# Peptides against a protein of PDB entry 7UQJ, part 94

Target 1, 160 residues: chain A of PDB entry 7UQJ
Amino acid sequence: PELYQNFNITPPRGVLFHGPPGTGKTLMARALAASCSSDERKITFFMRKGADILSKWVGEAERQLRLLFEEAKKHQPSIIFFDEIDGLAPVRSSKQEQIHASIVSTLLALMDGMDNRGQVIVIGATNRPDAVDPALRRPGRFDREFYFPLPDVKARFKIL

## One batch from the design tools (peptide; made by RFdiffusion4, then SolubleMPNN)

Design b2_p14_3_s1 (from b2_p14_3 with P9A Q11E R12V)
Fold by OpenDDE base, seed 5:
Structure b2_p14_3_s1 (fold): chain B 160 residues (1-160), chain C 160 residues (1-160), chain D 160 residues (1-160), chain A 14 residues (1-14)
Amino acid sequence: as target 1 above (160 residues)
Amino acid sequence: as target 1 above (160 residues)
Amino acid sequence: as target 1 above (160 residues)
Amino acid sequence: PPPPPPAPALEVLP
């Protein structure tokens, strides 16, 4: 966040962290929140998991997303981190596809509805960027993407 | 890794990484696998997610776990990493409780059946250690537990 | 930790974590400490910042380093983590170069004086491995190095 | 069952 202010760069609404599992996406999101939080300027970190949105918020997922975005706006500067955002992806059943389509549509609308002046950053993390709805990856949403590569084997040899 | 060598401690069959989400449990497991893999001695890293075992392996979860442990034994030294092992925990339906009980029972049997001389380490990661079946936390299974605390704020200013 | 026992690898005295800022070096060091601490065997984690050694311990930095290593030995198994170890590097003044040379010389002597049987691991983290005195990177000191890569620069410009 | 309470906003304390 502070890096964006210092560089006069309009902060992205959404950032997609993608890469193999356990490459530190969630950790980086927390470290970013931490690194952007000064004694004078605390960043509020909201974390939700894509699978939890589908499974725990059954029938209220849309409302819970709205509440999350409102709470993030109320506690700005804030980061909303969606871990495993591909977990919003439909499971094989047509009924789950409809539920997914509704939840994703709600998330799209919430991301589109964020005023550019808001100090709310949305970070999505996925192990499968291709399983993330392309509509989420459009400008004004997760328009910025970060690949978290596997730590190279050559870097590994140095702990051994 | 090397701290345990100095300890003359029998390597546990299973290690439970627990702590708040995004504290680097998965990253640590990968870094451990990476750090233990030399040019001469590659560690094979198997990763599965608790929720994937329940959802993707429906009806085959037991067989897939057996295959995973066989493959890990075949490719020793190896690490089996179960990310979100609490995701094996029962969902609120009685039918899912039975499926869970079967999958957890299979995992218990597989961990118990590992020869103590095997070069296979099982790492479970959870955000909710109390949601992990106590039977998995017994000696000879996930008998060693590691708490991944939230990075303290004082540590955050050092990444800036 | 236990993987190293199975591999009969002599534990390094020192491990250098290097890579760009915010790549999770400090977080990995903490997670390693946490991941080596069981209920039966707690690892004591000592953290110091290179810049703090120069600025806060003015005139006592050498003594404080000695005390730190003694305390780490007393509370073994232990990890000494030097965050921003390049911050021990001299600032542009000749007087600070002399102070730095003394502090680095003391750290070298302390690392050399660790008995190989000691359960003390030293982790140094830096964003500038080339700013770390090559003497610290020699065998028996920080002889093992970890590169924490940036997620690709193209990804970074999307967070900027 | 009622949705689990919103996970508390982790105040990233400075």
Scores: peptide ipSAE 0.005, ipTM 0.370, DockQ to the pose 0.041; fails the geometry check
Fold by OpenDDE base, seed 3:
Structure b2_p14_3_s1 (fold): chain B 160 residues (1-160), chain C 160 residues (1-160), chain D 160 residues (1-160), chain A 14 residues (1-14)
Amino acid sequence: as target 1 above (160 residues)
Amino acid sequence: as target 1 above (160 residues)
Amino acid sequence: as target 1 above (160 residues)
Amino acid sequence: PPPPPPAPALEVLP
């Protein structure tokens, strides 16, 4: 965050790590959190799974998102890592229940509400970037995307 | 380097990545080099293995270290990544051959000789941080340490 | 292994991770071991370096390979990860000493001797897939290849 | 003495 401020680069509010399962997205996020932490400046790493936020917090997912962002802001500099963010933020055009639309709306609002000066980075990881709501992939949100390529296409079939 | 200059943070001359083998230390170093490279600013990434510098350059290890640091300075901004740095810079108190002590001394001098304004970052990776000479872990050298934990069992469920 | 059995896919006896150094091959192997480990089912991860098997076990490399495969079978489900497998199993046509040919032959026999029902996966990592003996890349051995590309330039812009 | 093996190629991260 400060790293970005000093470059006159608007700190990315959100970074989307996308690529096949097991391409190291989660590990990269942790290792980025580690690498950006110094002895003087510990980055707080928050990890949540998209599917877990939906499944474990039925009816409370919005509140849990708000609390997560507030806690991340309180413990800044911080990284919020959403693993499997496609499970949390599915494309609105899919006949997915109104519940998903509200969670996406809440996440949009939380990302839009992040102060550009805030030392909070949101990293979303997905195996299906096209399954993530395009609204999350707009400027000021997950406006930065990283493809974690498969090792070659025949490759995916073999790790699964 | 400029990243840190803009922060009034003395750019860490050295960063120690430590943790169990295959926790992503090498990948992280590359991803950091990648992330810090822009279209306008390519970071040159130098990778050396500690054991290779000792084994392949018997009697020339000191010269190879000097050349590496000079080349990194010439191609700044740069990252020098020492994989398995415990193989290159073992603890002096171990009855290890005089050769290791001289290499450690050379590496110390090279790290101390890095201009704080230099756009050269040294990353050491080890599976055994306690096997790295404490002199390398002092301020102005590998003064920043990153533990790459084993992905916790719960964290394992999260990479899938 | 069971993952592949459920797909009626013969579990790959061997998977070759190839790509430039520090593209996350070792990390991926560990992340896979981690991801395939559940609370009910821990995957045992064996890591060996190709160069270390040659250098540390001069005259015993074959025995060490046999012991490694036996130990992996005993602790199944397991992953045997050979980092820098090009150091262990160089191309036969290179003027490499008869010692390398015997080690390659032993590794071939061990991979061929792995029961398809065995929950042992062998992962080889190399920066030079063309430096790996083609006999190891045949069906029933490292018959699955994964190219770890350098993170694309566009990917870099987004972590900053 | 045999010429030192070529220094492993500089990987310029693109």
Scores: peptide ipSAE 0.000, ipTM 0.280, DockQ to the pose 0.048; fails the geometry check
Fold by OpenDDE base, seed 2:
Structure b2_p14_3_s1 (fold): chain B 160 residues (1-160), chain C 160 residues (1-160), chain D 160 residues (1-160), chain A 14 residues (1-14)
Amino acid sequence: as target 1 above (160 residues)
Amino acid sequence: as target 1 above (160 residues)
Amino acid sequence: as target 1 above (160 residues)
Amino acid sequence: PPPPPPAPALEVLP
């Protein structure tokens, strides 16, 4: 409740941060985590990279996702941040497609299995929202999308 | 023409963004893409990491580079951004050196094969300009170099 | 001497930059390198990612670390920056745990073997200081820790 | 078989 009140948003199960890399999606996700953390209410921030889920968790990715969601539930209020969530999208090759489909299906099931009363926000960051499986972008999953525009070049030259 | 007019630069075939990581090379490349995109003229931004070209495209990197340049040409005006372009530089191991040399030679050929009338800008970002093959830094390739200095520590503490 | 005088700090063997990703740890490490570089005194900046040490240097990580420290010593004054140094921490899998332990032990030995007269600073950046082996955080290693807070969300929306 | 090449990141900037 309060985590979502602090976001001034109806509790999404998931939020998709999309926009160019370097727009600070990761930094925003963490800034949100930090600003929603008070001395009385620490938000636990879980971060995983989509590419790491595929490369480091070969044969255990589904289990590691389950464990991550269980740990996030134990440490609620919590944020699960998936950086490069499009890294879970099926790459057009047959064997990887099955593995990616299985991981995505697991993530879908985990997001659907979250009780809406849980103080767990899932943030996916991607540079390619269109590479994210449309099933992840449905209501009850990543149902809110935030575009991270680039700062204007002029604004950036004022900071350099 | 207009993309290069918007850059207020003679059309380089390639621009090397060099400087410390976190200086916002990626963010600048994309800010340039965004500021050169109007409602009437969308710039297509293609991003690849040099390390991904070597690690994910083993045995197909040259083909994928060709396809990338073809796609960029189809979607002109476009920017091809190579993040960590120094990741294409030969690592001091013999077998990797041949593979890297072949990939670099393909990139050289693709940059040389670009018609100067094409609205395709190639931006390479590196943290180590000296690790970039000097052949890539020649006129008609990455012939313009932009150094991204770090904001002064004092300036940065004012932003944090 | 002068490098450390410019830092206004007693010469640490190592500095741990910790805080949320995107807080600019990497950017600060390089800002320090740049601000300590004068025309007369160029600081050589060496960067490695902890995850790359484990993934790219499988079976040679210890040797590559030794070579890195030797090269840094040759190019002093120098900074060795380990991005994602927590990527050297044991992942909860048994076989990876032994490999990680060997790499960490090598890094410990290299940091301990640095003559305090050497103008080599080692900066480790992590998002998870608690995932960094406590042995690395001891005096004579990463004995100084700098927290990189997130800019307030409001401050960040003023910069975007 | 080598991992398939990642699909081109076609990002159409709006």
Scores: peptide ipSAE 0.000, ipTM 0.204, DockQ to the pose 0.099

Design b2_p14_3_s1 (from b2_p14_3 with P9A Q11E R12V)
Fold by OpenDDE base, seed 4:
Structure b2_p14_3_s1 (fold): chain B 160 residues (1-160), chain C 160 residues (1-160), chain D 160 residues (1-160), chain A 14 residues (1-14)
Amino acid sequence: as target 1 above (160 residues)
Amino acid sequence: as target 1 above (160 residues)
Amino acid sequence: as target 1 above (160 residues)
Amino acid sequence: PPPPPPAPALEVLP
């Protein structure tokens, strides 16, 4: 939050956390939700997993995404965290590709439909930024990308 | 590693990190791998994801688990991190349940087959400890469990 | 960064990450640095360790801190991360206390001397927030504090 | 056959 204010950058609607697995993307998103919340101003943190959107919500995924964004808007200020957002990328089955495309299309529309004045931030986390639909990575969606490098070895040693 | 030596505690073969998603389980595992590594004594960190074991290794998952443990032993001291180890738990399809049971059985055997003198630690991370096969949670396997609470809301609020 | 803009919060000059060791403070700082960096707008991440400031820079620590802040300002937008900032706290030797006091005094002056419009954020991480000089925790310095809770005490005790 | 699992990211954590 603070850095974008300092940088006079319009806060993105969507932030893509990418980097090797276990670089703390999910933790960062939670920490971001946590840090932006105060005793008076609680941030509502919504979390979904890309694979769960496809597997648990088969045939209802689009509706569940809509409900998620509505709920996030209702409970603003809010963070929607999509862990493993690349899990919304097509799997090699033609029928699955169509389902993935529909879900991604719905997510695109929901991100585009967010009022810029809304206090809803969407964070996507992926280990494979190139597996995320390029349409999600465009301005007004996940227009900020954040590489979570492996902590440099020396830095890892210094963490513990 | 050092702490177990200092406390004259036999290091667990397996540690189960459990708690809500994004509580830093994966990060902690990486941080532990990094901390236990020194310039002279490198810890080899192996990471697998429970869902990947089932989906990417369909029909070869057991073999890939064996190879993983062999490689970890070859490159000891080592940490094997299973992220989302509950992803090895059966999904509601009878055919999948059999596949999951075979993979879990292989993992059980591999953990049981680790010599206590081996410098291989297995870390499992799950959001659903109750979805992990109870056999994995027995002594000599994931016999140490670690609840990663959601940072208390206030504590989360303090982190950001 | 972004969330502070969205919340109309003046971004702090300094953020104190505190909490038990291995709660992801250092990782969070790195992830924040990474997350605030885009392809077009790279954030320069500077990392120092409190103990290293005292041990590696004996007699030059104040100068090295000044150079660090100058370099951060030169390469703005920047993050300065002080890992183990409590390592700047006095150790019970009178001679060391004087050295620590001088270094902390220099850090205070550097944080006070940062223009509020400067795109330099300072993140301090500590396991012992109460060991951090209270002067560093005042408004305009580390005026945002962030508790990284342990994953529940039982979880840590069982790792160890 | 599914592509071979990506080689274990042998991060030799030094």
Scores: peptide ipSAE 0.000, ipTM 0.307, DockQ to the pose 0.042; fails the geometry check

Design b2_p14_3_s2 (from b2_p14_3, 4 letters changed)
Fold by OpenDDE base, seed 2:
Structure b2_p14_3_s2 (fold): chain B 160 residues (1-160), chain C 160 residues (1-160), chain D 160 residues (1-160), chain A 14 residues (1-14)
Amino acid sequence: as target 1 above (160 residues)
Amino acid sequence: as target 1 above (160 residues)
Amino acid sequence: as target 1 above (160 residues)
Amino acid sequence: PPAPPPAPALEVLP
């Protein structure tokens, strides 16, 4: 929020963090949340794992997504972080494909239904940007993509 | 790959990254992948979680492991990273033990079936090296073990 | 252990690491384990994810918690680290609330049943300290809370 | 039958 406001940039509705897993996507999404939180302006950080939306909420995932977006809207300014958002992508299995398509359709509708004035940023983290439905990567949704490169060789030598 | 080729070292078939969780095993496996990727030589990084192999792939885990190794072979040079590879270890429950033993047996066979000329490195990350089947730690499999120590006290004070 | 012994401080039974996810809670819990492990005094580190206790051990979670504490007691000095301990919190679904309440009750009883002389430290990591049952945060349980702030803007620029 | 598992995540690292 503040980073975008300070530059008179309309905050993107959605940001896709992609790159190899363990590159700090989750750390950065959270670092963004805190760096945008001041004493006066606390950002509420909502996190969900894409795989948990599918596996823990069987038959209720769409409702839980709606509730999440309503709660994020209620606690503005907010960040909704979807970790492993590629876990919402349709798996090539016929029965799961319909369920996944329905959940993705619900997420699309929720992102489209966000008023441009809402202080809700949606961050999706994935290791597989190509597994994310192209419809999610359209303007007005996850229209910004940030690649998280691996640490360079110097960063590797600091871990050894 | 390049690190091993530059030193005329035959790349190990398998490397076990062990140490306390969050010591950067996943980060390092990925840093290895990227540091071995050049503009000319892209390394394909495959990641699976050991627990997901068991829980998401009930009855098909063996087939998915085979497909993973075939795909890694097709996209050489590649790294297969198993996060939480100790999650493939038999849980002390009787029915799960047979299924886990079958999956581990399949992984052993796949690692043994890799031609020495294959540019496929298998990295297993675990917090519990002792929970990893000793058969996986034999020469020609996970024959190299890298301990990921925790950050020293100075590194701890940098996180506080 | 040694950090607490060197200061004549009775090691807390439980420590709650809270803060935005990816702030290094898991890294720190582990950093504590290794910094307290010497060549002479190896600390056994046990890790469980709160969500896995609920989802992987349906109907057996209580028994698995008991076994975990017994194993930790057997391998003293030890750290039991619960990642995502808020995952043991009752989800707003009626049937899950009873199961979660039973598991939390078992964890409470296990923490209360630890002799003050036991070299078993329990670390809970959560992103949502407010979602952790207040009964777990009482003296003699998770009686110490450590906030893991997000990296400052400078730390964010080092990750980019 | 349980739904077939997703295809392996292919990450082409640049």
Scores: peptide ipSAE 0.000, ipTM 0.204, DockQ to the pose 0.096; fails the geometry check
Fold by OpenDDE base, seed 5:
Structure b2_p14_3_s2 (fold): chain B 160 residues (1-160), chain C 160 residues (1-160), chain D 160 residues (1-160), chain A 14 residues (1-14)
Amino acid sequence: as target 1 above (160 residues)
Amino acid sequence: as target 1 above (160 residues)
Amino acid sequence: as target 1 above (160 residues)
Amino acid sequence: PPAPPPAPALEVLP
């Protein structure tokens, strides 16, 4: 966040962290929130899991997403981190597809409704960027992507 | 890894990484696997998610766990990493409780059946250690626990 | 820690974490410390910054380093983490070069003076491994190196 | 059962 301000870079509305599991996507999001909070400027870090949005917020997922975005706006500068955002993806049942489509539609609308002046950054993390709804990857949403590669085996050989 | 060698501690069969989300549990498990693989000694890293064991392995989870442990033994030295092992915990339905109990029972048996001389380490990661079945936390299973604290804010101020 | 026991790997006296800023070196060091402390075995984590050693410990940096290593030995198992260890590197003035040479010399002596049986690991983190004194990178000191790669630059340009 | 309360905003204090 602060790096973007210092560089006159228009902060992305949404950033997709993608890469193999355990490449540190969530850790990086926290480290970013961390490194962007100064004594003068505390960044509020909101975290939700994609699977939790489907399973814990059953019947209220849309409302809880709206509340999350309002709370993030109220406590700006803020980061909303969606861990395992591909976990919003429908599980095999047609009924879950409808629930997913509704939740994703709400997330799309919330991301589109973020005013460009807001100090709210949304970070999505996934191991499967191709399982993330393409609508979430459009401009004004998760339009910026970070690949987290596996730590190269060659870099490890210097450690043993 | 090396700290434990210095401590003459009998290598755990299972290690529980616990702590708040995004504290780097999964990244640490990968970095450990990484740091333990040399040119002479490649560690095979197996990763499964607790939620994937329940959802993707529906009806075959026990068989797939057995295959995973056999494959890990065949490719020793190996690490089996269970990310979000608390995701093996029952979802709210009685039918899922039975499936969970069966899967957990299989995992218990597989961990108990690991020969103490085996070069297979099992790492479980969770954000909720209290949601991990206490039977998994007994001696000979996940008998060693590692808390991943939130990176203390005070430690960050020394980093900025 | 435990992984190295299983692997009969001689514990390093020192591990150098290197790579671009924000790649999670410090966070990994903390996660290592956390992941090495069990209920039975708390690892004491000592953190110092290279720049703080020069600026905050002016005139006492050597003494403070000695005290740090003694305290780490007293509270073993322990990790000493030097963040931004390249910040020990001389700033452009000849007077700072002498101070740096003295501090680095003290650190070298302290690392050499660690008995191989000591349960003290030293982790250095830097963004500039080439700015770390080669004497620190010799066997028995920071003889093991971890590269923390940037997530691919092409993925960054989508975020900048 | 009601959704668990939103996990408190982790104020990432500086």
Scores: peptide ipSAE 0.005, ipTM 0.370, DockQ to the pose 0.040
Fold by OpenDDE base, seed 3:
Structure b2_p14_3_s2 (fold): chain B 160 residues (1-160), chain C 160 residues (1-160), chain D 160 residues (1-160), chain A 14 residues (1-14)
Amino acid sequence: as target 1 above (160 residues)
Amino acid sequence: as target 1 above (160 residues)
Amino acid sequence: as target 1 above (160 residues)
Amino acid sequence: PPAPPPAPALEVLP
């Protein structure tokens, strides 16, 4: 947090953590939340799984997103962490496109509706950055991307 | 970084990352350094281990701390990360108190001597926040504390 | 571990995480333990520091390693994570070779003695893979290596 | 006294 103040960088509304599974994206998000919370200023950390929002909240995903952003706004400063955000906002390629399109549209509207003065950061984590709708990767949304590399590709082939 | 800009909070000179071992404190410090480093604005990341400064630099720990802070000041914007800072600045409770007291006093003076305009952030990581000298936890020093919880108790109960 | 079993891949007995300090090796080991832990199948995570086994258990390091492997075997599925494993099993180059050689020999025997059916994975983390005894890097031991690069420069540019 | 081991290399985060 401190470094951005010194740099006069407009804080992104959204940060995309991308990289292979188990690269510590979720732990990094929690640690960022922890690492932004002072004794005087507790950061509220909201964690949601993209797949859980789709699967557990069939027909209510949009409402749950709205409630999440409203709750995050009430509990500022806050971090909304979407784990597996590619599950929430897949690229518009399959016949289930309409349900995903509405959720994506809602998430876009919620991210666009955050005031730049708002102390709400959205962190999306994905193993498949290319599976995240490009509309989410535009300025004012997940406009900052963090690649969590695997330990070297040759090593990945040995795990696989 | 960005959270603090939005908050108009005077960037603390020091941030204490505390939490159980392997909660990602060191990774977070590196990721924060990485996230704050632009194309135009490279952040220099200095990492030191508290126990290494005490054990490897017997009698030179104070000089090494001074050199570290001077080097960090020359390479602004910079992050000084002390891993295992409880090893460098233990609470004044053991008979080895005098050597530790001088190192603590030097670190205090170095942190106090940082200009608020300085683009130098000090991050201390510890598994034992209560083992860090309370003098380091005062305003203008490690005045912001970040608890790195173990990954959620339910997830931990799945690992335990 | 569970990933390998689920993939019908013979789980490696040992995985070496190597890369610069604070590249998230310890975090990855914990995240892997977390990610491999299901609701039904809790993975027990054992963490030891290589230097701590040498320094805290002078003359008992071999016994402590045996106890650790026995405990890990009792609590299957389990991960044994050796942080700073180069401290436990340095290359046979210094006069302290005999003490290190016995510990290395014990670790080799323990890794070789793990049944392939055992749900025990050993993860070694090092900043200096070349400082790890080559005998530990042979098949049936740390036969899989993971380089944790510094977060890629190009990925950093997308965060700004 | 043996020269102190070189300070761990400065990691310049690019």
Scores: peptide ipSAE 0.000, ipTM 0.300, DockQ to the pose 0.046; fails the geometry check

Design b2_p14_3_s2 (from b2_p14_3, 4 letters changed)
Fold by OpenDDE base, seed 4:
Structure b2_p14_3_s2 (fold): chain B 160 residues (1-160), chain C 160 residues (1-160), chain D 160 residues (1-160), chain A 14 residues (1-14)
Amino acid sequence: as target 1 above (160 residues)
Amino acid sequence: as target 1 above (160 residues)
Amino acid sequence: as target 1 above (160 residues)
Amino acid sequence: PPAPPPAPALEVLP
């Protein structure tokens, strides 16, 4: 939030957190949600796992995404956090590729349908940014990418 | 490490990090690995996802766990971090329950087989501690449990 | 960064991350640094420990702080992260109180001397926000405070 | 009619 303001950069609709596992992507997203709320203006934080979208919502995943974005808009300012967004990638069956493609298409449409004035930020976290559909990484979607490096040894030593 | 030494507490063989998604479990495990290393004495950090153990190593999961513990012992002091350790839980098929039971049994045996003097710490992270096999949560295994709360709103609000 | 922009909040010059040890403060700061960089616009991340500023730079701490802020300004957009910023607190000797007071005074002056338009964010992390000089916590300095809650006692006990 | 799936838990960031 703050750095984008300092840089006069239009806040992205979507932010992609990428980096090795356990680099704090999900924690950062939660911290971002928390830090951007005030006592008067609480940000509503919505979290979904990419794999849960595919597996738990088989046949309803598109509807659940639509409902999620509607809820986020209803409870604005809000953050939608997709953990493991690369888990919206195809599982090796042709039938799952179609389901995946439909879900990703729905997510694309929902991100495109957000007003730039909307107080809804979408954060995607992945360990494999290259496994994320390139269409999600385009301007107006997850157009800001954030590499979470492993804290280097010195940095890790400074963490504890 | 330091706290256990300061309190004369035998370091747990296994620590279960549990709490809602994005509460920093994986991040804390990495931070612990990093902070417990010195310039002279680097801790080797091994990370596996529970779901990856079941899915990527179908038919070799037990072998991969054995190899992981052997590598950790070879590169001691070391930390083994199991992210999403509840992902070693059975998926709804009877055949997957058997595979899960075998993998969990192997993990139990490996944790039981670690000497208390071994410089190998096992950290399991889960969003669902109740989905973790109760046998893993017994003394001598994941006998230290750590709930990672959601940063409360105030605390989250104070993070950003 | 982004959420401050979305909320039309002037980005703070300084953000204080506070909370019990091992709540992810340093890791959050690194993740913020990483997340605020894009492929085109890398943020330079500078990290110092409060205790290192006092101990390693005895007699040069003020100069090292000045150099750090100059480097950060030169390499903007940048983040300066002070880990254990409460370690800039006096150790119980009258002579160290003077050294501490001088260092904190220098940090205050450096934070006050930053243009609001400057692309330098200062993040301080502490386990003891009450041990941080109240002058650092004033508007235009560390005016955004962020409590990193303990993962509740169960959560800390699971970390250790 | 199958019960509507529980409203996605608004993790209201507490």
Scores: peptide ipSAE 0.000, ipTM 0.284, DockQ to the pose 0.044; fails the geometry check

